# Peptides against a protein of PDB entry 6FRK: the designs that were tried, part 175

Target 1, 411 residues: chain A of PDB entry 6FRK
Amino acid sequence: NEEVLNAMLKEVCTALLEADVNIKLVKQLRENVKSAIDLEEMASGLNKRKMIQHAVFKELVKLVDPGVKAWTPTKGKQNVIMFVGLQGSGKTTTCSKLAYYYQRKGWKTCLICADTFRAGAFDQLKQNATKARIPFYGSYTEMDPVIIASEGVEKFKNENFEIIIVDTSGRHKQEDSLFEEMLQVANAIQPDNIVYVMDASIGQACEAQAKAFKDKVDVASVIVTKLDGHAKGGGALSAVAATKSPIIFIGTGEHIDDFEPFKTQPFISKLLGMGDIEGLIDKVNELKLDDNEALIEKLKHGQFTLRDMYEQFQNIMKMGPFSQILGMIPGFGTDFMSKGNEQESMARLKKLMTIMDSMNDQELDSTDGAKVFSKQPGRIQRVARGSGVSTRDVQELLTQYTKFAQMVKKM

## One batch from the design tools (peptide; made by RFdiffusion4, then SolubleMPNN)

Design b2_p20_3_s4 (from b2_p20_3, 11 letters changed)
Fold by OpenDDE base, seed 5:
Structure b2_p20_3_s4 (fold): chain B 411 residues (1-411), chain A 20 residues (1-20)
Amino acid sequence: as target 1 above (411 residues)
Amino acid sequence: LDDLIKLYEHILEALKKLEE
């Protein structure tokens, strides 16, 4: 029994190390799990695998809980949020994502670019902010990030902004000059929250980097980025352990919408390769796919139109990246869709929708849309011209529609 | 596209299992 337990724990520990969980945390977890497992209960014929999985799950949940309540902005107050983190961590993108998140929640949100070190940092922030219709501040001429941050914070405080996000220079690893600059900015603007942005893909380096930031500035929140990549997110545990700060959000892609509140249970489930059934349910419920009783009823009757396909593509696009959706399904690893395939898949969906935008109601609402086009080839040419695509692209769409309609008929 | 179709099938199957 103990040998079997040790073998199973070894497999779990290996999987956690492969998930970029810090070796010290994995060792501690192994000891904690061993102490939590009653060998007598394991002898009683209980599913030993389930018991170990549950014990591991419970200990991982504790590792992501710093025992500190996450900071939350106060409505009707001016909340200054300072971002810190390495260059390439996704910090600037994450500032825009967080600003957009709060704006969508009805907060008066703004962005400040206090990154004077990186050429084009302000242009990048300005581009992201403008695209999201978020007010922004920065300078092309001022080189002191303290001045920019202070002026920007003062400006937006005077304009009664509720969420004031300050992006700082990320610089290279462990430059003392970076940490001094961050401290000077923090002292000047007196942020209500300091957010450390961590790239999940840096693996075992997460602990040392997170600690270096926490030792210099009062990090109170963590955001983990690039969880859409090959990184299983185990580095997030290292960041929590090092910063003693909760993960508040995760970045799950490159799009401004690829950003979600951190949920402990789904994250640990995904880390263990169990899938995120709860997050899938929540996304399904958020999309009100169930409110499409009309669609479900059509599907039950084997009816599927080009319009129904268009609406499904809209729903899928609202769900976010396909890789994330697949990664929520148990047994579908994060590796099932490479990052390159996801952006390409979204671009393909958008292209297909653009083709369908050039179709008429008779074509869209036909229960046999492919047959409507096959009977009158001039329709294909019209749609191709209207959407600026080839006749081949329209034929490919119709071939796809036919495949979907055949699947729906088999359901 | 076949991957998109498979994804859609899996989503539909997952949804159907949630209704059960």
Scores: peptide ipSAE 0.016, ipTM 0.411, DockQ to the pose 0.116
Fold by OpenDDE base, seed 3:
Structure b2_p20_3_s4 (fold): chain B 411 residues (1-411), chain A 20 residues (1-20)
Amino acid sequence: as target 1 above (411 residues)
Amino acid sequence: LDDLIKLYEHILEALKKLEE
């Protein structure tokens, strides 16, 4: 029994190391799991695998819980949120995502660019802010980030903004000059929250990086970025351990809405390759797919039309990055669609929808759409001409529809 | 295409579970 436990723990430890979990945390988890498992209960015929998985899951949940309640903004107050992190961590993009998140929740939100070191930092922030219709402040001439941050915070306080986000300079490496600048900015603006932004893709470097920031500035929150990439997010555990601060949000893509509140259970489930069923359910609910009782009823009866397929493609496009959705499905790794394949997949969906826009109601609402087209080949030529595509592209769509309709009939 | 099909199957399974 102990040999079997040690073998299973070795496999779990290997998988966690492959997920970029820090070797110290993996060792500690192994000892904690080993101490939490009663070997006598395992002898009684309990599913050893399920018991070990549950113990591992429970210990991973503890590793992402710093025992500190996450800071939350107070409604009707002026909340100053300072962002810190290395260049390339996604910090500037994350500032815009957080601002957009709060704006969509009905908060009066603004952005300040206090990055004077990176050429074009203010232009990038201005572009993102303008696209999202978020008020912004910065300077093309002032080189002191303390002055810019102080003036911007004062301006937006006087204008009764509730969420004031300050983006700071990043560096490629941990430099004393960066930390002194961050400390000077923090002392000048007196932020209510300091957010450390970490790139999940840096793997084993997460602990040392997160610690260096926490040792210099009072980091109270962590945001993990690039969880849509090859990184399984194991570095997030290292950031929590080093900062003793909760993860508050995660960045899950390049779009401004590819940003979600951190949930411990879904994150650990995804890290273990169990998928994020809860996050999928939440996204399905956000899309009001459940309000399509008529679609669900049709699907229960094995009915599937080209219109139903069109509506599903619209829903998939509204769910955001296809890689993120696939990464929520158990057994589909985040690697299943490279970023290049995602844009191509969305372009393919949009092309298919454009073909269906040239179909008539009789074609769209037929329970056997492929048979309607097979009986009257002139319909294929009409749709092809109407959508500006080849007859082959229409036939490929009908072949795809037939595959979906066959799956729905088997469900 | 096979991936889109699997995604659709999973969305349908998730929707069925929400009705239970």
Scores: peptide ipSAE 0.016, ipTM 0.412, DockQ to the pose 0.115; fails the geometry check
Fold by OpenDDE base, seed 1:
Structure b2_p20_3_s4 (fold): chain B 411 residues (1-411), chain A 20 residues (1-20)
Amino acid sequence: as target 1 above (411 residues)
Amino acid sequence: LDDLIKLYEHILEALKKLEE
């Protein structure tokens, strides 16, 4: 039993190291899991694998929980949020994503560019802010970030903004001059929250970087960026351990909407390859797919038409990047959709929808659409010509529809 | 396409769980 436990723990530790979890945290987790597992309970015929997975899951949940409640903005107050982080961490993009998130929630939000070091920093922020219709402040002539930050914060306080986000200068390396500038800005504007932005793609370097920021600046929150399919979430554990600060949001892509509140349970489930069923449910709810009582009622009756399939493809396209959706499905690894595979999958869906756009109402609304086409093969040729595809492509669509309709009948 | 089928199955299962 102990040999089996040690073998399984070795596999889990290897997978966590491959997920960029810091080696010290993996060692501590291994010890904590060993202490939490009663070997006598493992002898009682319980599924040893499930027990170990549950123990690992519980210990990972503890590692992402710093025991500190995340700061939240107060409605009707002026909340100053200062961003800090390395150049290339996605800090400037994340400022825009956070501003857009709060704006969509009905907060009066604004952005301040206090990055005087990077050429074009203000133009980049202005471009992102303008695209999202977010008010912004910055200077082309002022070189002191303290002056820009102070003037911008004062301006937006006087205009009764509720969320005031300050983007600061980044550096390629940990430089004392950067930390001094950050401290001067923080002292001048007195932020309600300091957010450290960390790139998850730097892997094992996450701990050392996060610690260096926390040792110099009072980091109260962490945002992890570049969690787009390929990035291993293990760096997030290192950031929490080093900063002792909660992860508040994650960046999951390049789009302004590729930004979500951090949830511990879904994140750990995804890290373990269990999928994010809760996040999928939340996305389904956000799309109001559950409000489609007519669809649900049809599904309950085992009815599924080509039109119902078309509407579901439209809904899937509205859920955002396929990589994010697939990464929420248990057993689909994070690597399942490279950026290339996402565009290809969207192109495949669009092709299927284009084929269905050439179908008539009798074909679309039939409870046995495949049988309508099988009885009159001339329909396949018409649809193929109308959509500019082969008769084989139409037959493949009908074969898929038949598979879906059979699944719905079994549900 | 098999991946789309699995995706759709999972969405349908998630929808069913929201009704329970």
Scores: peptide ipSAE 0.014, ipTM 0.409, DockQ to the pose 0.113
Fold by OpenDDE base, seed 4:
Structure b2_p20_3_s4 (fold): chain B 411 residues (1-411), chain A 20 residues (1-20)
Amino acid sequence: as target 1 above (411 residues)
Amino acid sequence: LDDLIKLYEHILEALKKLEE
């Protein structure tokens, strides 16, 4: 029994190390798991593998819990959120993602670019902010990040912004000058939260980097980026351990929507290669699919309309990037969709929806939409003209609808 | 489009499993 336990723990430890979990944390986890497993219960014929997996899961959950409640913004107050992190960590992109996240939730959000070190930082932030319709502040002439941050925070406080995000300068390396600048900015603006942005792809360096930031500035939150890549996010455990601060969000790609609240259970499940079933459930629940009881009932009866397909495309679009959805489904590796295919796929969905926006209720609500169009080919031409597409594009949509309707009938 | 269809199938199947 002890040999079997040691063998299984060796496999788990190897998998965790391959997931960029710090070797110290892996050792500690191994000891904690050994202490938590009753060898007598393992002898009683319980599925030893499930027991070990459950023990490992519980100990990993503890490792991502810093024992400190995450800071949350207060509605109707001015909440200043300062971002810190290395250059290339995704900090600037993450500022925009967080601002967009709060804006979508009905918070009055703004962005301040206090990154004077990186050439084009303000232009990049301005571009991202403008695309998302987020108010922004920065300077092309002021080189002191303290002045920019202070003026921007004051401006947006006076304008009653609720979420004021300050992007700071990064460096390629840990430099004392960076930490001094961060301290000066922090002292000037007195942020309600300091967010450390960490790149998950840096692997074993996560602990040392996170610690270096925490030792210099009062990091209260962590955001982990680049979890769409080969990084399984084990570095996140190292960041939590080093900062004693909760992970609040994760970045899962380059798009502004490639950003989600951190959830412990799904993250650990994904880290263990179990998929993110809970995150899928939660995304599904956030879609209010329960309000689609009528759709579920139709699907159970093998009924599927063009309207039902339209609603499902809306749901898919609300779920976010396909890589996130696929990464939540057990057995779908991150490699299944190249980054280029996602935007193209979303654009294709949006095009299909635009075609359906030119359909009438009779066409949309028909249980045999393809037959409605086949009986009256003039409908295809009308829809094509209305949506600005070719008759071929409408026929392709109808072909797809027919495929989906056949799939639903087989379900 | 075939990949999108497969994805949709998998999503629907995943959704169906969540209702069980």
Scores: peptide ipSAE 0.016, ipTM 0.377, DockQ to the pose 0.134

Design b2_p20_4_s1 (from b2_p20_4, 16 letters changed)
Fold by OpenDDE base, seed 5:
Structure b2_p20_4_s1 (fold): chain B 411 residues (1-411), chain A 20 residues (1-20)
Amino acid sequence: as target 1 above (411 residues)
Amino acid sequence: SDLTDTLESILRKIEALKKA
């Protein structure tokens, strides 16, 4: 029994190290799991593997919980959120993602670029903010980030903004000059929350970086980025341990919508390769797919129309980025995303929907839409002209539809 | 093909979740 336990714990420890979990945390977890498993309960014929998995899961959940309540903005107040982090962490992109998140939730949100170190920082922020229709402030001439941050915060306070996000300079190295600049900005604007942005792909370096920021500035929240890549997210545990601050959001791609509130259970399930069944259920429930009893009934009868496919594409688009959906699906590893940029997949989906917008009700509601088009090739040419695509693009859509309809008939 | 396979997999899982 002890040999089996030790073998399974060795496998788990190896997997956690391969997931970029800090070696000290993995050692501590191994000891905690050994102490939590009663060897007598393991003798009772319970699935020893499930018990170990549950114990490991429980200890990982504790590692992600800093025991402190996450800061939340107050509605009708002016909430100043300062972002800190290294260059390349995704900090500037994450500022825009967070601003967009709050804007979509009905908050009066704005962005301030206090990054004077990168000449293109303000242009990048301005471009992102303009695309998202978020008000922004910055300067091309002012070189003091304290002045820019102070003026921007004052301006947006006077305009009764509720969420005021300040992006600071990110440098490549942990330089004392960067930390002093961040401290000066923090002292000038008196932020309600300081958010440390961490790149998950830096793996074992996450602890040292997170600690260096926490030792210099009062980090109260963590955002982990690049969880869509090869990064298995184990560095996030190191950031929580070092900062003693909760992860509030995760970045799951390059798109502005590739941003979600941090959920502990789903994250740990993903880290263990168990998938996020619970988060997938939550997203499915959020879609009110219950209203699609008619679709479920059609699917049960092996019926699937082009309209039914269109509605499913709308539902998928409402679920947000494909990476978030796929990453929730057990057995869809990060490698499944390697073949397609999520933005390309969403663009393809939107293109397919635009083609279907040029179809008529007879074409959309036919139980054999492909046969309707095959019998009258002039329909393909009409739809192609109406949607501004090639006849080949319409034929590819019909081929995809036929594949789906055949799948539904086999269900 | 990859998008179609992805969408098929998502649809299958959504259906499985609705049946559970």
Scores: peptide ipSAE 0.010, ipTM 0.407, DockQ to the pose 0.114
Fold by OpenDDE base, seed 4:
Structure b2_p20_4_s1 (fold): chain B 411 residues (1-411), chain A 20 residues (1-20)
Amino acid sequence: as target 1 above (411 residues)
Amino acid sequence: SDLTDTLESILRKIEALKKA
């Protein structure tokens, strides 16, 4: 039993290392999992694999929890959020994403470019801010980031902005001059939150990088970027461990909407290749799709209609790029959705919805929609004609629905 | 097939969450 446990833990440890989880954290997790596993329960014929997976999952959840409550902005107050991170971390893009996120939530949000080191930093921020209609401040003439940050913060405080985001200079390397500049900016503007932006693609360097920032500045929040790429996100655990600060958001692409609140369970699920259902569920819930509780309740009762499927397709379409949603689903690797495949997948969903738009309420609301169509094949021809598709396309949709409905009945 | 696989994957995860 101990040999089998050790072999399985070795595979898990290898997979975690391949997911960019820091070797120290993997060792600690291995020890914690061994301590959490009741060997007596494992002897009783319980699914050893499930127990180990559950123990690993629980320990990963603990590694993502810094034991510190995430800072949240206060409505009707002036909240200053300072961004710190290396050049190329996605910091500037993330500032715009966060600003856009809060703006969409009805916060009076603005951006300040205090990056005087990078040529075109202000132009990039201005471009992003203008596209999102976010007010911005910066200078083409002032070279002191402290002055720009102070003036910008004062300006936007006087204009009663609620969210004031300050983007700072990055460097290619951790340099003392960068940290001194960050400290001077932080001291001048007195931020309510300091956000460290980390690129997930830096792998095992995440711990050392995150530690270097935390040792110099009072990092209170982490944002992890480039989780749409080959990065499995294991570096995020290293950032939390090093900074003792919660991950508050993740960047999931280059688009301004490719940004979501961090959710622990989905993230760990994705890290383990279990995919991100809770992030899907939360993204679905954030869309105020009132029908999700009703859907979950129907699913609990083994009921699933064509209307329920239609609503799910609407939800998927509202969630944004289908690639992100698929990337949240286990077994859909990042490779499956090239930019071409995303448009094709969305077009396919839209085609399926168009077919369902030609269905009647009896067909849509039937607990066995496929049986309704099988009993009266003339319905398939009607729907095909109404939607401008082949009878084969309708049959394919019904086949898809039937497979799904059968799975729901087995739940 | 891809949509079914997607939905199946969603369902498997919902099941996994119900059993957790």
Scores: peptide ipSAE 0.010, ipTM 0.418, DockQ to the pose 0.063
Fold by OpenDDE base, seed 3:
Structure b2_p20_4_s1 (fold): chain B 411 residues (1-411), chain A 20 residues (1-20)
Amino acid sequence: as target 1 above (411 residues)
Amino acid sequence: SDLTDTLESILRKIEALKKA
């Protein structure tokens, strides 16, 4: 039993290291998991794999919890949020994403470009802000980021903005000049929150980078970017451990909407290859799909119509990049997250929806849609002609629907 | 189809969540 446990823990440790989890954290987790496993319960015929997975999951959840409540902005107050991070971390893009997130929630939000080091930083911020209709401040002539940040914060405070986001200069590496500039800006504007932006793709370098920022500035929040790529997100654990600060958001792509509140359980599930089902549920719930309760209730009753399938495809289409949704599904590895597979998958969904757009309400709302078409084969030919597809394509859709409806009846 | 397998995987997960 102990040899089997040690073999399974070795596989888990290897998988965590391959997920960019820091070696020290993996070692600590291994010791904690060993201490949490009852060997007597393992002898009683319980699924040893499930028990180890559950123990690993619990310990990873603890590693993501810094024991500190995440900072949240106060409504009707002026909340200054300073962003810090390396160049290429996605910091500037993340400032725009956060601003857009709060603006969509009805916060009076603005952006300040205090990056004087990078040529075109202000133009890039201005383009992003203008596209999102977010007020912005910056200078083409002022070279002191402290002056720009101070003037911008004062301006937007006087205009009663509630969310004031300050983007700072980045560097390609950890440099003393960057940290001094960050400290000077922080001292001048007195931010309510300092957000460290980390690229998940840097792997084992996450701990050292996050520590270097925390040792210089009072980082209170972390945002992890590029979780749509090959990055498995294990570096996020290292950032939390080093900063002792909660992850508040994640960046899941390049689009301004590719931004979501951090959820611990989904993230750990994804890290373990269990899939981010809870993040999918939260994203579904955030979409205010009022019909989601009705769907869940139908699913509980084993009812599933072609309309219900169509609505699910619409929901998938509304959830954003299909690659993100697929990447939340266990067994759809990172290879399915390629842009090529996303476009093809979206084209397939659109084709299926176009076929269903040629169906009538009797066909769509039938609790046995496949039986409606099997009883009257002329319906298949009508739908095929109406949607510009083959009768085979319609038959394939009905075959897929039948499989789902049978699964729902077994739920 | 890959899409059927995807949606079956989603449904199996929803079922697994209902049982958890």
Scores: peptide ipSAE 0.009, ipTM 0.427, DockQ to the pose 0.067; fails the geometry check
Fold by OpenDDE base, seed 2:
Structure b2_p20_4_s1 (fold): chain B 411 residues (1-411), chain A 20 residues (1-20)
Amino acid sequence: as target 1 above (411 residues)
Amino acid sequence: SDLTDTLESILRKIEALKKA
């Protein structure tokens, strides 16, 4: 039994190392899992694999929980949020994503560019902020980040902004001058929260990087970026362990809406390749799926209409990027849809919906929609003309519908 | 095909959620 446990733990440890989990954390996890597994319960014929997976899952959840409550902004107050991180971490993009997140939640949000080191930093921030309609501050001439940050924070405090996000300079490496600059900015603006932005793709370097920032500045929150790539996000565990700070958000792409609140359980499930069933449930439930109870009931009765398919397409479009939806499906990697394929897939869904918008209620609400069209081929031509598509496009839609309806009848 | 597979997978997940 111990040999079998050790073999299975070796496989899990290998998979965690391949997921960029730090070697020290993997060793500690292995010891903790060994101590948590009752070998006597393993003898009782319980699925040893499930028990080990559960123990590993539980220990990974503990590694992501720093035991510190995440800072949250206070409504009606002036909340100053300072961003820190290396160049290429996605810090500047993440500032814009966070600002947009709070703006969409009805917070009076603004952005400050205190990056004087990188040429065009202010232009990049201004471009991102303008696209998102977020107020911004910065300078083309001031070289002291302390002055820019102080003036910007004062300006936006006087204008009663609730969320004031300060982007700082990044560097390619850990440099003492960078940390001194960050400390000077932090001392001048007195931020309510310091957010460390980390790239998940840096693998085993995550611990050393996160520790170096925490040792120099009072990091209170972590944001992990580039979780849409090949990086399984194991570096996030290293960042939490090193900073003793919670992950508050994750970046899941380059788009401004490729940003979500961090959820521990879904993240660990994804890291282990178990899929994010809970996050799919939550996204499905955040979609006011009161309309889906009716769909659920129809599906239980083996009924599926073109309208039901249309509503599903609307729901999929509301769930956000297909890459995120697919990345929540067990066995579908985040890479399955290239960014080009996502826009194309969304355009394809919109095209299918436009075809269905040209259908009548009798066609949409028929439990045998394909048969309605097969009995009266003139309907296909009408719908094709109404939607500006070929008769072939309508036939392809009906073929897809028929496949789905057959699947639903088998459920 | 990819959209069909995606939708099938989503439908299977929705079904799994109904049984949970």
Scores: peptide ipSAE 0.011, ipTM 0.435, DockQ to the pose 0.077

